Peptides against a protein of PDB entry 3V4L. Designs and how they scored, part 92

Target 1, 386 residues: chain A of PDB entry 3V4L
Amino acid sequence: GQPLAKDKVALLIGNMSYWEHPKLKAPLVDVYELTNLLRQLDFKVVSLLDLTEYEMCNAVDEFLLLLDKGVYGLLYYAGHGYENFGNSFMVPVDAPNPYRSENCLCVQNILKLMQEKETGLNVFLLDMCRKRNDYDDTIPILDALKVTANIVFGYATCQGAEAFEIQHSGLANGIFMKFLKDRLLEDKKITVLLDEVAEDMGKCHLTKGRQALEIRSSLSEKRALTDPVQGAPCSAEALVRNLQWAKAHELPESMCLKFQCGVHIQLGFAAEFSNVMIIYTSIVHKPPEIIMCDAYVTDFPLDLDIDPKHANKGTPEETGSYLVSKDLPKHCLYTRLSSLQKLKEHLIFTVCLSYQYSGLEDTVEEKQEVNVGKPLIAKLDMHRGL

## One batch from the design tools (peptide; aimed at target 1 H80 A163)

Design b2_p29_8_s2 (made by RFdiffusion4, then SolubleMPNN; from b2_p29_8, 17 letters changed)
Fold by OpenDDE base, seed 1:
Formats: C-alpha cells, structure tokens, sequence
Structure b2_p29_8_s2 (fold): chain B 386 residues (1-386), chain A 29 residues (1-29)
C-alpha cells in the first residue's frame, strides 16, 4: 500500500539579517513559498526568520518534540553555512566573524536526534554554501548513526561549492528554491523529485559550472512528501504535538477599541511567519467634529527591539512586509514584529489615539494599554533556559 | 548562500521574474 505518515512536521529557518556577515535576501521568500507548499502537503510548519545560535538550538529542540515514531520530519535551512569533513554547519545571525563549529548548528547532530525519535522519514533541504571553513579545524566527533534507511539530503550545491541567490530583484528566490517549488507538490519518491529538480537546475545558465544539486540518500522505501497523514492521532503524544503546534500558530483576536472622544479603532493581527506578526490599526468610526485622527501603536516590550521609525507605516511594504500585504486590510497603519521568539512576557503595548477637533489648534491624545498574551511562537517559551 | 554576479540583461530577467512572482501573488489573492 502507499506509505502513511503518522504526522508530517517541518522546521524552516531563513537567516538573512546577519550581524557580522553579508546580508541575504532570498531566505525571506524561500521560507515563505516553501511554508505555503508544505502546508498544502499537510505539513505542520514552523517558519522562523533571523535566529541567533540560542534561538536556533531552541527551535530545533521544539521541532524534535514534534517528532515521534513514523512522523515525517523535514528541516529546511536557507542562509550562510559551511561543510567541514562531511559535516554541514548552519550559521546563526549572531555568529562572529570568523565563525566556528562552536557558534553553529551541526546538521548531523540534528539527524542523530531525529533517528532517536524513530521517524518515518528524515528530509534535509540545505540552501547554504558547502565550502570548507579554513578558520575551523575542529573535527566533530559524531556518534555512529543508526541504519534507519529513511534519510534524504537535498543540498542546494555540491561539496566545496557555493549556493547562489539573485539580489537584483526585490523578491527573488535562491536558485535551489526557484526550481524546487515547481516540483514540490508532485506525487513522486522524494529522491526522484530531487533528481528532476537537479536536472532543471542543471539547465540554468546562471549557475552552470558553479552550483549543482547534490542528493545524498539512504531511503530504501518509496516515500513522498505527498504521503497521506494517518487520520486519527494514535497516541497521547500525537494529541500533545497537535496542541503544541496549534498554540504556536494562534493569532490574537481582533479588537475594537473605544475612546472617550467617540472614536472607534479596529486592532488586527496577521502572521507572516511563526515569529513574524503584523499589527494593523484602522479607524472604523470618527465623530464629524474630529477633523484629524491617527491611531499609533507604541510602548512595546524591550525584548522585541522595535524601532519606532519602522512602526506605524501607511503600507505593509514600508514595514518590510511584501509577502502578506495583499491579505491585509487597506487604509491602516502597519507595524511588523519580526522577533516574536524573543518575547519572554505577554505582548503588552499602548494604542495612542491622536486627534484634532474642528476649530481647535491643539492636538488631543488618548491612550489604551492592550494585552494580547503570547502570540504565535512566543507560546512555546523558547527562552525558558535564559 | 551568496549573491551571484549577473549581467544587466540578467538583471532585467531577474526583475521580470520578481514581477511575475508579485503578479502570481496578486492573482492568488
């Protein structure tokens, strides 16, 4: 019969806003497009942008809690990386220059932990460079991997080569994701699908002789990303996993705020990623005696590092939100919270209404504090070790 | 990943791909 997945779980990490390294652009679009495709494949997707070393470790730990016997696990990474002695290292955004293995996440260590979960399939999609890091002489002592015959690596590039992105378009994919996305929904064995992606990428004149997809597989069974999820949760652990994932993707409810002047504001929330949320405010009622009226959000928790210059924009695009702007209501003020993983407490902020009466020169302000609890990924308490 | 050096002709193609991605997103809305 067709293989069944007990469940399907994906962790997608896109690192672009490096502190000490060249900034990238493609990880934003690549993580977003892959998230949407994997959701159509009934994956439980956690999508995270711009993680520190500590945040990446915690994201992997939370991902491993979602894994169990017969679960399909997919890890995607887009960012900087290197390969030493056949070990792949993902580079966090806070990595020093030069970075070393002690500052990075080893993919083969994650694979070991996934094998301990008795997973049904382990897929790694690594959109990073595979050049040697000459500043890192560390030979990782990896424990012997189990013979599980269920591992697939799709490397965006071959050993010793670079993985490329196109930076000239505002919204470009990495070269790997450009070809992967067109085939990802095909009902094929995952190694056959990746081989077709390799052939398509091999026709790309931009990367010919500079980047080539490498497939490393021990997969002995005909398993596909299209394999159906087993209908009923078979265990208490599966129910807990489903509840944990659902909590990590729960948005705050939209609120109607009423001010003493008679102005009514709609406060709304949208998810761009598991750690990225858009807040938007709109004036839904204004008394006719009020000529000017604006609703600003302010006083965010310091952990979120919200620059007021990037808050309360007239368009989603001015916040850096190009991906979900079509799904947002028009004629709002928009604020992008891009680091929800950093939130230790409840998201408490102030809505400030600034308004002017007809025939009065003075601007009046009214303020309301709003508590929306822990939105999205902030419910997983990824910081419990700090 | 690293940025690829592309010609001006390839920049126009990349801009076209970027517009096609935006237009696909606008049609899926």
Amino acid sequence: as target 1 above (386 residues)
Amino acid sequence: MVAIDISEEQKEEAEKIGKELLEKKEKEA
Scores: peptide ipSAE 0.293, ipTM 0.670, DockQ to the pose 0.648
OpenDDE base, seeds 2, 3, 4, 5: peptide ipSAE 0.206, 0.274, 0.240, 0.255; ipTM 0.579, 0.642, 0.594, 0.662

Design b2_p29_8_s3 (made by RFdiffusion4, then SolubleMPNN; from b2_p29_8, 17 letters changed)
Fold by OpenDDE base, seed 1:
Structure b2_p29_8_s3 (fold): chain B 386 residues (1-386), chain A 29 residues (1-29)
Amino acid sequence: as target 1 above (386 residues)
Amino acid sequence: MVAIEISEEQKPLAEKIAEELKKKKEEEA
């Protein structure tokens, strides 16, 4: 019969806003496109942008809690990386220059932990460079991997080579993701699908002789990303996993705020990623005697590092939100919270209404505090231990 | 990843790729 997945779980990490390294652009689009495709494949997707070393470790730990016997696990990484002695290292955004193995996450260590979960399939999609890091002479002593015959690596590039992003007209996409996305929904054995992606990439004149997809597989069974999820949760652990994932993707409910002047504001929330949320405000009622009226959000928790210059924008695009802008209501003020994994407390902020009456020169302000609890990934407490 | 340097000869192909990305963004919109 067709293989069944007990469940399907994906962790997608896109690092672009490096502190000490060249900034990338493609991870934003690549993580978003892959998230949407994997959701169509009934994956439980956690999508995270711009993680520190500590945040990446915690994201992997939370991902491993979602894994169990017969679960399909997919890890995607887009960012800087290197390969020493056949070990792949993902580079966090806070990594020093030069970075070393002690500042990075070893993919083979994650694979070991996934094998301990008795997973049905382990897929790694690594959209990073595979050049040697000459500043790191550490030979990781890896424990012997189990013979599970269920491992697939899709490397965006061959050993010793670079993985490229294309940047044009303010858009960027990874060369690997560009070809992967066109085939990802095909009902094929994952190694066959990746081989077809390798052939398509091999026709690309931009990367010919500079980047080639490498497939490393021990997969002995005909398993596909299209394999159906087993309908009923078979265990208490499966129920807990489903509840944990659902909590990590719960948005705050939209609120109607009423001010003393008679202005009514709609406050709304949208998810761009598991750690990225857009707040938007709109004036839904204004008394006719009020000529000017604006609703600003302010006084965010310091943990979120919200620059007021980037808050309360007239368009989602001015916040850096280019992907979900179509799904947002028009004629709002928009604020992008890009670091929800840092939120230790409830998301409490102020809505400030600034308004002017007809025939009065002075601007009046009214303020309301709003508590929306822990939105999205902030419910997992990924900062526990800091 | 690293940004690819695009030669003048490769600009038409890069433009086509950017148009495909733009079109997908507009079709999803």
Scores: peptide ipSAE 0.282, ipTM 0.747, DockQ to the pose 0.825
OpenDDE base, seeds 2, 3, 4, 5: peptide ipSAE 0.168, 0.279, 0.253, 0.269; ipTM 0.631, 0.757, 0.716, 0.742

Design b2_p29_8_s4 (made by RFdiffusion4, then SolubleMPNN; from b2_p29_8, 17 letters changed)
Fold by OpenDDE base, seed 3:
Structure b2_p29_8_s4 (fold): chain B 386 residues (1-386), chain A 29 residues (1-29)
Amino acid sequence: as target 1 above (386 residues)
Amino acid sequence: MVAIEVSEEEKAIAEEIAKKLEEEKEKAA
């Protein structure tokens, strides 16, 4: 019969905004495009940008809680990385210069933990450099992996090589994601699909002799990313997994705020990633005696590190939101919250209505406090342990 | 990852790809 997955879970991490290392651009688009494709494949996708070491550890721990017997697990990483002694290290955004294994996440340690969950398939897609780090002399003592015959690694590049991004129109794509996206929806064994992606990458003149896809697999069964999820959640664990994922993807409900001047605003929310949300405000009703009015958002929690210069923009693009701008209502003010994983408390902020009456030169302000609870990934309390 | 400096021709190809992705999103809405 056709193979069935008990469930499908993916963790996608894109690190770009490094503190002590060169900034990247491709992880933004690559995580977004891969998220949309994996959702079409019935994956429960957690998508996270710009994680610290601590936040990456917690994201992996939460991902491992979603894994169980016969579940398909996919880990994608786009960022800086290295390979020492056949061990792959993902570099967090707060990693020092030079970074070492103690500052980084070892993929083979994550694989060990996934094998303990008795997963049906383990896929690692690693869009990072695989050069040796000469500043890390640590020989990792890894425990022997179990023989599970269900492991697939897709490395964006070969050992000792770099993975590249192409910058275009201010956005960038990883070379790996550029070719992977064209085939990801194909009903093929995952190793066959990756071999076809490798052949397509091999035809690319830009990366010929500089980057080559490497596939490492122990997968003995015909498993595909297209394999259907087993229907009704038959177990208490499947229900808990569904509830946990749903909590991490719950947006605040859209609100209508009414001001004393008779102005009504709509406050709306959109998810760009599991840790990135757009807030937008629109004027729904304005009394005719009010000639001009704008609804600004302010007084965000300090944990979110919101620069007021990037808040309340006339376009989503001016906030740095290029990917979801078409799905947003027009003629709003937009604010991008890019670090929802840092939120320890409820998201409380102020909506400030600034307006002018016909024949009055002075601007009037009215303010309302808004509490939207913990949006998206902030519901997982990824900081529980500090 | 490492950024590649792409030629103006490679920029034009990726503009055309971005434009096609935009047109496909408008057909799916």
Scores: peptide ipSAE 0.197, ipTM 0.566, DockQ to the pose 0.486
OpenDDE base, seeds 1, 2, 4, 5: peptide ipSAE 0.197, 0.010, 0.182, 0.190; ipTM 0.570, 0.286, 0.547, 0.559; seed 5 fails the geometry check

## One batch from the design tools (peptide; aimed at target 1 A26 G81 C129)

Design b2_p30_1 (made by RFdiffusion4)
Pose (drawn by RFdiffusion4):
Parts: sequence; C-alpha cells; structure tokens
Structure b2_p30_1 (pose): chain A 386 residues (1-386), chain P 30 residues (1-30)
Amino acid sequence: as target 1 above (386 residues)
Amino acid sequence: SAHEEQMEKFEEATTHYPEENMKLVPRGVP
C-alpha cells in the first residue's frame, strides 16, 4: 500500500571552475537550492563544489558508505558532461583539454555500486550536456546491471544535446533547476513528477528545440522522494549511519579570543556547502589604552590555496559566498573557505591583530594561532589510508 | 588546436542577450 524508505541520502556535486574548460556559474546556485529542497524531504544531503577526479571519487565512496538495503539514493550532478557509446560521463574540474573517459566518472559505475548496497531507489539527476567527446577512444566494456526495477534517470537534456544555464549577471540559474525546483516537493511517483517537469520545461522559450528533459526508468513501485523514513532508527546499523552523516556537517564552535593587549576577538563560523565554510571576525572588546585596531586572518593551510581576494572582506558577498548579509551576523570581516576536501591536515590559521596605542605612531602586531580541527567534510578523512 | 576548436564550438552554441545583460550557455562542449 504505502512504500517506505529505510533512509533518504543524496549526493549533489556542482562543478564550475574548470581548469582547461569554460567556467560555469549556475552550478553553485542550483546545488544550494536542491539541498534545501531535498532537506525538506528529509534527506541526508552532501553538497560539494568544484571537485577534481580524485576528489569526486571520494565523494561517491562517502555517499556509498551512507547507503544500505532499503535506502533511497539520489545523485545530482551539475557541470560538464559527455555521452559516449551509451555511457554518461561527469567531467571534473582538473580535466585536461582534450579529455577522455579515464579523466572522467562514469555514472553507470556509480549505479552498479549502489545496487551492490541493496538500495530501495536509485535516482540520477544529470544536469549536464550529453554530446560526443570525439577525442574519447576508450569504450569501458562495463558489466551488465542487475535487474532491480528502482533505477530512475532525470537527464537535463537528450543524448547528443546540450543542457543550458541562464548566466544573468546577478545570480545565474540552470534550466533544469528552474523547472525542477517548483515541482520537487510534490507527493507524486518520481517518474510521474519528472514527466510533469518535462511538460513545464517544454513551455520554456529560451531552450525550446535545443534542450528537453529525458526520463529513463525501470521503477515498478509507487516510490517517491516524499515517501516516509522507517520511524524509530533503533537498529545498531541505523545508528552507525546517522553518526557517519553527522561526522561531515560539524562546524567549529563560535569562540572568543583574548589577546595579551586586552582585546577580545569573536570568531564565528557559517556553513555554505559541505565543502564550503565561512569565518567571520568581530572586535568585541578593546581596552581604553588602544583606539586603533583591525583583526585579520592569515596563514591558512596551503592545501586549501585560499586566495587573498576571497578573505577579510567587509561583506560575505565580496568573498563569493551564496549566503547574504541577512543570513550572516552583521559588521564583521568575512572570509570564505571553499575546498575543505583538500584539507588532509588540521585547520590552523593565525588571527592577526594590527593595533595602535594612544599617543604613539608605531603599529603593533599580535598574532594568535587558532586550531579548529577538521570542519565539515574534512572530518570524513577522504584522504585516509594507504 | 583542441582548445581553439572547443572555444569556437562554445561561442557558436552560446546565445547572447545584450539588452538583458544575459547569456544562455551550454554546460559543456567537448
């Protein structure tokens, strides 16, 4: 009568800043939006931006670790894609020009690994182009798929076609997400809902005849993204899964820093994506003997490769964050730490204080080191092992 | 070169809307 979900887990990857290929813009916005919608449908969501081939493989491994028998598994990719010989490929940011299947992730490989975990539902939302990579000589000769009647595909475009994004100077949106976001929360069967999305997508003027949604499904059960999760977890296996999930969305505590000169610096942290964290520095207290002072953040782990133009900015928007000043506490210095999947080490940076005493010209520098551990996805140890 | 060919195909596939300061771009061109 009623189909049930043991759990609902989603992996969303949005690639924009390609090294050898045109950079995209809408992936960040689309990924942010799909996480919020999928969380309203009670999904364990992993949101990641600008992953290399190696990094993309690890995200799949962490996602597979969160899937067991009866778990609804969902994969959303927004970025560069190509389709050769019946296989779909997602292109990582580190991809060379020209690139091959070896440089890329085959979706069919990910699907087989999910079937090995006995998942109740396999949903793939591929928001990518689907043309031939004429340079690809290799044909993977992949093993046949087990007939499981729970595979669902939401291709943003058809084979040999292109998926489009509107790069309006402001926000920038993807076409698939413009029509998906208004319908995702419906209690319809996943295949029916995706078809209703395909109708509204045909009413699109910007993309008519160039992009159409393609649905491929084996699903023989009235399963939906709104189906309920098996109430009380109470199983030992179910508990290990909730810990593994919470292990990736841990944020450092908003700490207060005391300086030898009697100055207080409030240090705040904000989550944007599992891969993205925002730090803010607020000068909370200073003694009367000091009037002039500015707090600035430096000495980040080189693995993160933090550009100076994205750090110590008056507002969060100036760092490139999707989060706005209404979401983040007012008046601090905001700094954006993207690329946490690159952190093998523990997070150590210096909160540097440049200040001046009453009646003196000289400028005094007081540096204090801060260790915030492994925030968010860095806690998963994706680089662990030999 | 392969890079110049890709950029040529990408520009051909892109639609420009100067009055709206907007572009419709594909999300990849091999």

Design b2_p30_1_s1 (made by RFdiffusion4, then SolubleMPNN; from b2_p30_1, 12 letters changed)
Fold by OpenDDE base, seed 1:
Structure b2_p30_1_s1 (fold): chain B 386 residues (1-386), chain A 30 residues (1-30)
Amino acid sequence: as target 1 above (386 residues)
Amino acid sequence: SPKEEMEAKYEAATIHFPEKKMKLVPMGVP
């Protein structure tokens, strides 16, 4: 019969905003595009940008809680990386310069843990360099992997080579994702799909002799990313998994704030990623005696590290949100919360209305505190170990 | 500084296509 997945779960990590390393741009678009494609394939997708070592460990642990017998697990990583002794290392944004294995996540360790879950398929898509890091001489002693015959690696590059992002006209894409996205929805065995992606990449004159896709597989069955999810969750674990994922993707409801001056503000929320939310404010009613009014958001939790200079922008793009701007209301003030994984408490902030009456020179302010609970990934309590 | 040395390595590993206004930036240690 057609292979069935018990469920399909994906963790996508895109690291760009490195503290001690050159900043990348492609992971933003690549994680977003891949998230949308995997959602069309009925994957439960957790998409995370700019994770520290600790946050990456917690994201992997939460991902492993979503895995169970016969579940398809997909890990995508876009960011800085290296490969030593056949072990692939994903570099967190807080990694020191130089970074070492002790500062990085080993993909083969994650694979071991996925094999313990008796997963139906393990797919790793690694959009990172595979050059040796000469600053790290540590040989990880990995336990012998189980013979599960369900593993697929798609490496953006060959062993000992670089993977590149293409930066063109202010946009960036990883070369791997550029070709992968065009085929990802095809109903083909995942190794056949990746082989076709390798051929497409091989036609690219930009990367010829610099980057080539490598496929490493033990996959003995005809498994595809298009394989249907087995019907209604039959196990308590599947129900818990679905609830955990749903909680991690629940947005706050839009609300209407009423001020004493008679101004009404709509406050809305949009998810860009599992850890990235846009807050937007709009004036929905203004008394005619008020000539000017603006609704600012302020007093965010310190854990979110929100610079007020980057808040309350006239466009989503000015916040660094280029991807969801089409789905947002126009004529708002926009604030991008890019680090929701850091939120330990409820998201409490102030909406400040600044306004002026006709014939008065003085600006008046009214403030309302808003509590929206734990939005998106902040519901997973990724900090429970601290 | 170690940071400036690393940035210089990344820039040296960056492949420029000026005519296309395009560059290839490595995603890892160069």
Scores: peptide ipSAE 0.367, ipTM 0.876, DockQ to the pose 0.731
OpenDDE base, seeds 2, 3, 4, 5: peptide ipSAE 0.353, 0.366, 0.342, 0.364; ipTM 0.863, 0.873, 0.859, 0.873

Design b2_p30_1_s2 (made by RFdiffusion4, then SolubleMPNN; from b2_p30_1, 9 letters changed)
Fold by OpenDDE base, seed 5:
Structure b2_p30_1_s2 (fold): chain B 386 residues (1-386), chain A 30 residues (1-30)
Amino acid sequence: as target 1 above (386 residues)
Amino acid sequence: SAAEEQKEKFEAATIHLPEENTDIVPMGVP
């Protein structure tokens, strides 16, 4: 019979905004496109951008809580990385220069923990360099992996080689994701799918002799990303997993704010990623005596590190939101919250209405505080250990 | 607009095969 997944869970991490290292661009698009494809495959997807070491550890721990016997686990990483002694290291955005294994997440440690969960399939998609880091001479003493015959690694490049992103005059995919996305929905054994992606990528003139997909697998069964999820969540564990995922994806409800001057504002929310939300404001009603009227969002929690110069933009793209801009209402002011994982408390902020009456030169301000609770990933309390 | 041009460049870079003159940047520090 066709294999069944007990459930399907994916963690996608895209690191771009490094503190001490060159900034990347491709992980933004790659995580977004892969999220949309995996959702069409009935995966529960957590998508996270620009994580610190501590935030990456917590994201992996929360991912491991969603894993259980017969669950399909997929980890995707796009960012800086290295490989020492056959161990792959994902580099957090706060990693020092030079970084070492103590500053990075070892993929083989994550694999060990996934094997302890008795997962049905373990897929790692690693879009990072595999060069040796000569500043790190540590040999991680990893415990011997179990023989589970359910492991697939798709490395964007060969051992000791670089992975590349396409830096065009805009956003672009990494070379691996560019070819992976075209085949990801195919009903094929995951190793066969990745072999076809390797053949397609091998035709790319830019990477010929520089980057090639490496597939490392022990997959003994015909498992595919298309394998159906086993029916209605009848177990207590499946209910908990569904509730945990739903919490991490709950947006605030859209609000209609009414000011004393008679102006009505629509406040709306959109998810770009599990840790990235767009707030938008629009004037839905204005009294005729008010000639000018603007609605700004201000007074965000300090933990979000929001520069007011990047808030309240006339377009989503001016906030750095290029992917969801088509799905947003027009003629709003837009604010991008890019670090929701840092939020310890409820998201409380001020809506400031600035307006002018006909025949008065002075602007009037009215303020209203808004509490939207914990949006998206902030519900998981990734900081509970601090 | 600059936003539409940036979106068009994104869509073009995402959908089309990279041109021979496309710069590639390593996803890792050496």
Scores: peptide ipSAE 0.152, ipTM 0.536, DockQ to the pose 0.236
OpenDDE base, seeds 1, 2, 3, 4: peptide ipSAE 0.082, 0.119, 0.139, 0.137; ipTM 0.476, 0.534, 0.551, 0.520; seed 3 fails the geometry check

Design b2_p30_1_s3 (made by RFdiffusion4, then SolubleMPNN; from b2_p30_1, 11 letters changed)
Fold by OpenDDE base, seed 3:
Structure b2_p30_1_s3 (fold): chain B 386 residues (1-386), chain A 30 residues (1-30)
Amino acid sequence: as target 1 above (386 residues)
Amino acid sequence: SAKEEMEKKYEEATIELPEENTKIVPMGVP
């Protein structure tokens, strides 16, 4: 019969905003495009941008809680990385300069933990450089992997080489993602699909002699990313897993705020990633005696590190949100919350209405506090123990 | 600084293709 997945779970990490290293651009678009494709493939996708070492460890732990016997697990990483002694290291955004293995996540350690879950398929897609880090002399003593015959690595580049992004008009895609996205929905064995992606990369003049896909697999079965999820979750564990994923993707409900002056504001929320949310405000009713009014969001939790200069923008793009701008309502003020993983408490903030009456020069302000609970990834309490 | 030297090294590793209005940039520290 056709292979069935018990469930399909993906963790996508895109690190761009490094503290001590050069900033990247491609991981933004690559994580977003891959999220949309994997959702069409019935994957439960957690998509995270700009994680610290601690946040990456917690994201991996939460991903491993979603894994079980016969579940398909996919880990995608885009960011800085290195390879020492055949071990792949993902570099967190808070990594020192130079970084070492003690500051980084070893992919082979994650693979070991996935094998303990008796997963049906383990896919790693690593969009990072594979150069040796000469500042790290640590020889990782890894335990021997189990012979599970269900492992696929897609490396964006060959051993000792660089991976690249293609920047066009300010947006960037990783070279790997550029070709992977065109094939990802094909009903083919995952190793055959990746081999076709390798051929497509090899035909491109931009990549020729610079980047080549490496496929490393032990996959003995014909498994595809298109393999159907086994029907209604029959186990208590599958129900718990579905509920845990659903909690991490629940947006706040849209609110209608009514001010004493008779202005009505619509407050709305949109997910860009599991840790990135856009807040938007729109004036839905204005009394005719009010000539001008604006609804600003302010007084955010300090843990979110929101610069007020980047809040309350007239376009989503001015907040740094280029991907979801087409799906957002027009004529709002927009604010991007990019670090929802840092939220320890409920998201409480103030909506400030500034308005002017006809024939009065002075602006009037009214304020309402709003509590939207824990949005998206903040429901997982990734900071448990800090 | 070590950061400025690395940013410079990253810029030096960037390939500009002005005819295609394209930049090819490393996705890792070179």
Scores: peptide ipSAE 0.274, ipTM 0.836, DockQ to the pose 0.681
OpenDDE base, seeds 1, 2, 4, 5: peptide ipSAE 0.270, 0.241, 0.269, 0.269; ipTM 0.838, 0.818, 0.841, 0.832; seed 1 fails the geometry check

Design b2_p30_1_s4 (made by RFdiffusion4, then SolubleMPNN; from b2_p30_1, 10 letters changed)
Fold by OpenDDE base, seed 1:
Structure b2_p30_1_s4 (fold): chain B 386 residues (1-386), chain A 30 residues (1-30)
Amino acid sequence: as target 1 above (386 residues)
Amino acid sequence: SPKEEQEEKFKAATIYLPEENTKLVPMGVP
């Protein structure tokens, strides 16, 4: 019969905003595009940008809680990386310069933990360099992996080689994702799909002699990303997994705020990623006596590190949100919360209305505090170990 | 410094394709 997945879970990590290393651009688009494709494949997708070492560890731990016997697990990483002694290291955004294995996440350690979950399929898509890091002489003593015939690695590049992002006209894509996205929805064995992606990359003049996809697999079964999820969750663990994922993707409800002056503001929320939310405000009613009014958000929790200079923008693009701007209402003020994983408490902030009456020179301000609870990934309490 | 050396290596590993208005940026610090 057709193989069935008990469930399908993906963790996508895109690191761009490195503190001590060159910034990347491609992971933003690549994580977003891959998220949308994997959702069409009935994956439960957690998509995270710009994680610290601690946040990456917690994201992996939460991902492993979503894994169980016969579940398909997919890990995608786009960011800086290296490979020493056949071990792949994902570099967190807070990694020192030079980075070492002690500052990085070892993919083979994650694989070991996934094998303990008796997963139906383990897919790693690693959009990072595989060059040796000469500043890290640590040989990880990895315990022998279990002989599971269900592992697939898609490496964006060959062993000891670089992986690149293509930066053209201000846009960027990883070379790997550029070709992977065109085939990801195909009903093919995952190793066959990746082999076709390798051929497509091999035809590209940009990659020729610089980057080539490497496939490493023990996959003995015909497993595809298109394999249907087994019907209604029959186990308590499957119900818990579904609830946990749903909580991590629950947006706050849109609110209508009413001010004493008679101005009404619509407050809305949109998810860009599991840890990235856009808040938008719009004036939906203004009394005629009010000639000018602006509604802005302020007083965010300090843990979110929101620079007021980047808040309350006239366009989503001015916040750094280029991907969801088409789905957002127009004529709002937009604020992008890019670090929801840092939120320990409820998201409480102030909506401030500044307005002017006809014939009065003075601006008047009214404020309302808003509590939206824990949005998106903040519900997972990724900080419970601190 | 080690940081400056890595920044130089990263710049050296960056491939410029001016005819295509494109650059290839390595996803790793050498």
Scores: peptide ipSAE 0.517, ipTM 0.934, DockQ to the pose 0.778
OpenDDE base, seeds 2, 3, 4, 5: peptide ipSAE 0.493, 0.489, 0.486, 0.505; ipTM 0.928, 0.928, 0.928, 0.931

Design b2_p30_2 (made by RFdiffusion4)
Pose (drawn by RFdiffusion4):
Structure b2_p30_2 (pose): chain A 386 residues (1-386), chain P 30 residues (1-30)
Amino acid sequence: as target 1 above (386 residues)
Amino acid sequence: EEEEEEEEEQEELVSREPEFSEEVLEEKEK
């Protein structure tokens, strides 16, 4: 009568800043939006931006680790894609020009690994172009799929076609997400809901005849993204899964820093994506003997490759964050730490204090090191092992 | 004004196609 979910897990990857290919803009906004919608449907969500081939493989491994028998598994990709010989490929940021299947992730490979885990539902939302990579000589000769009647595909465009994004100077949105976001929360069967999205997408003027939604499904059960999760987890296997999930969305505690000169610096942290964290520095207290002082953050792990133009900015928007000043506490210095999947080490940076005493010209520098451990997805140790 | 706004919207539309450089296309033609 009523279909049930053992758990609902989602992996969302949004690639924008390609090294050898045109950079995109809507993936960040679409990924942010799909996470919020999928969390309202009670999903364990992993949100990641600008992953290399190696990094993309690890995200799939962490996602597969969160899937077991009866778990609804969902994969959303927004970025560059090509389709050769019946296979869909997601292109990582590190991809060379020209690129081949070896450089890319085959969705069919990910689907087989999910079937090996006995998942109740396999939903794929591929928000990418589907043309031939004429430079791809290799045909993967993949093994046949087990007939499981739970595979669902939400291709943003058809084979040989292109998926489009509106790059309006402001926010920038994807076409698939413009029509998906208004309908995703409906209690319809996943295939029915995706077809109703395909109708509204045909009413699009910007994309008519260039992009159409393609649905491929084997699903023989009235399963939906709104189906409920098996109430009390109470199983030992179910507990290990909730820990593995909580292990990736840990944020450092908002600490207060005391300086030898009697100055207090409040250090705050904000989550944007599992891959993205925002630090802010607020000068909470200073003694009367000091009037002039500015707190600045430096000496980040080189693995993260933090550009200076994204750090120590008056507002969060100036760092490139999707989060706005109404979401983040007012008046601090905001710094954006994207690319946490690059952190093998522990997070250590210096909160540097440049200050001046009453009646003196000289400028005094007081540097204090801060170790915040492995924030968010860095805690998963994606680089672990030999 | 409405026609200009429609043309501007069309210009803001971008494909997510992984394009290839002109040098790679010329080398393949040669």

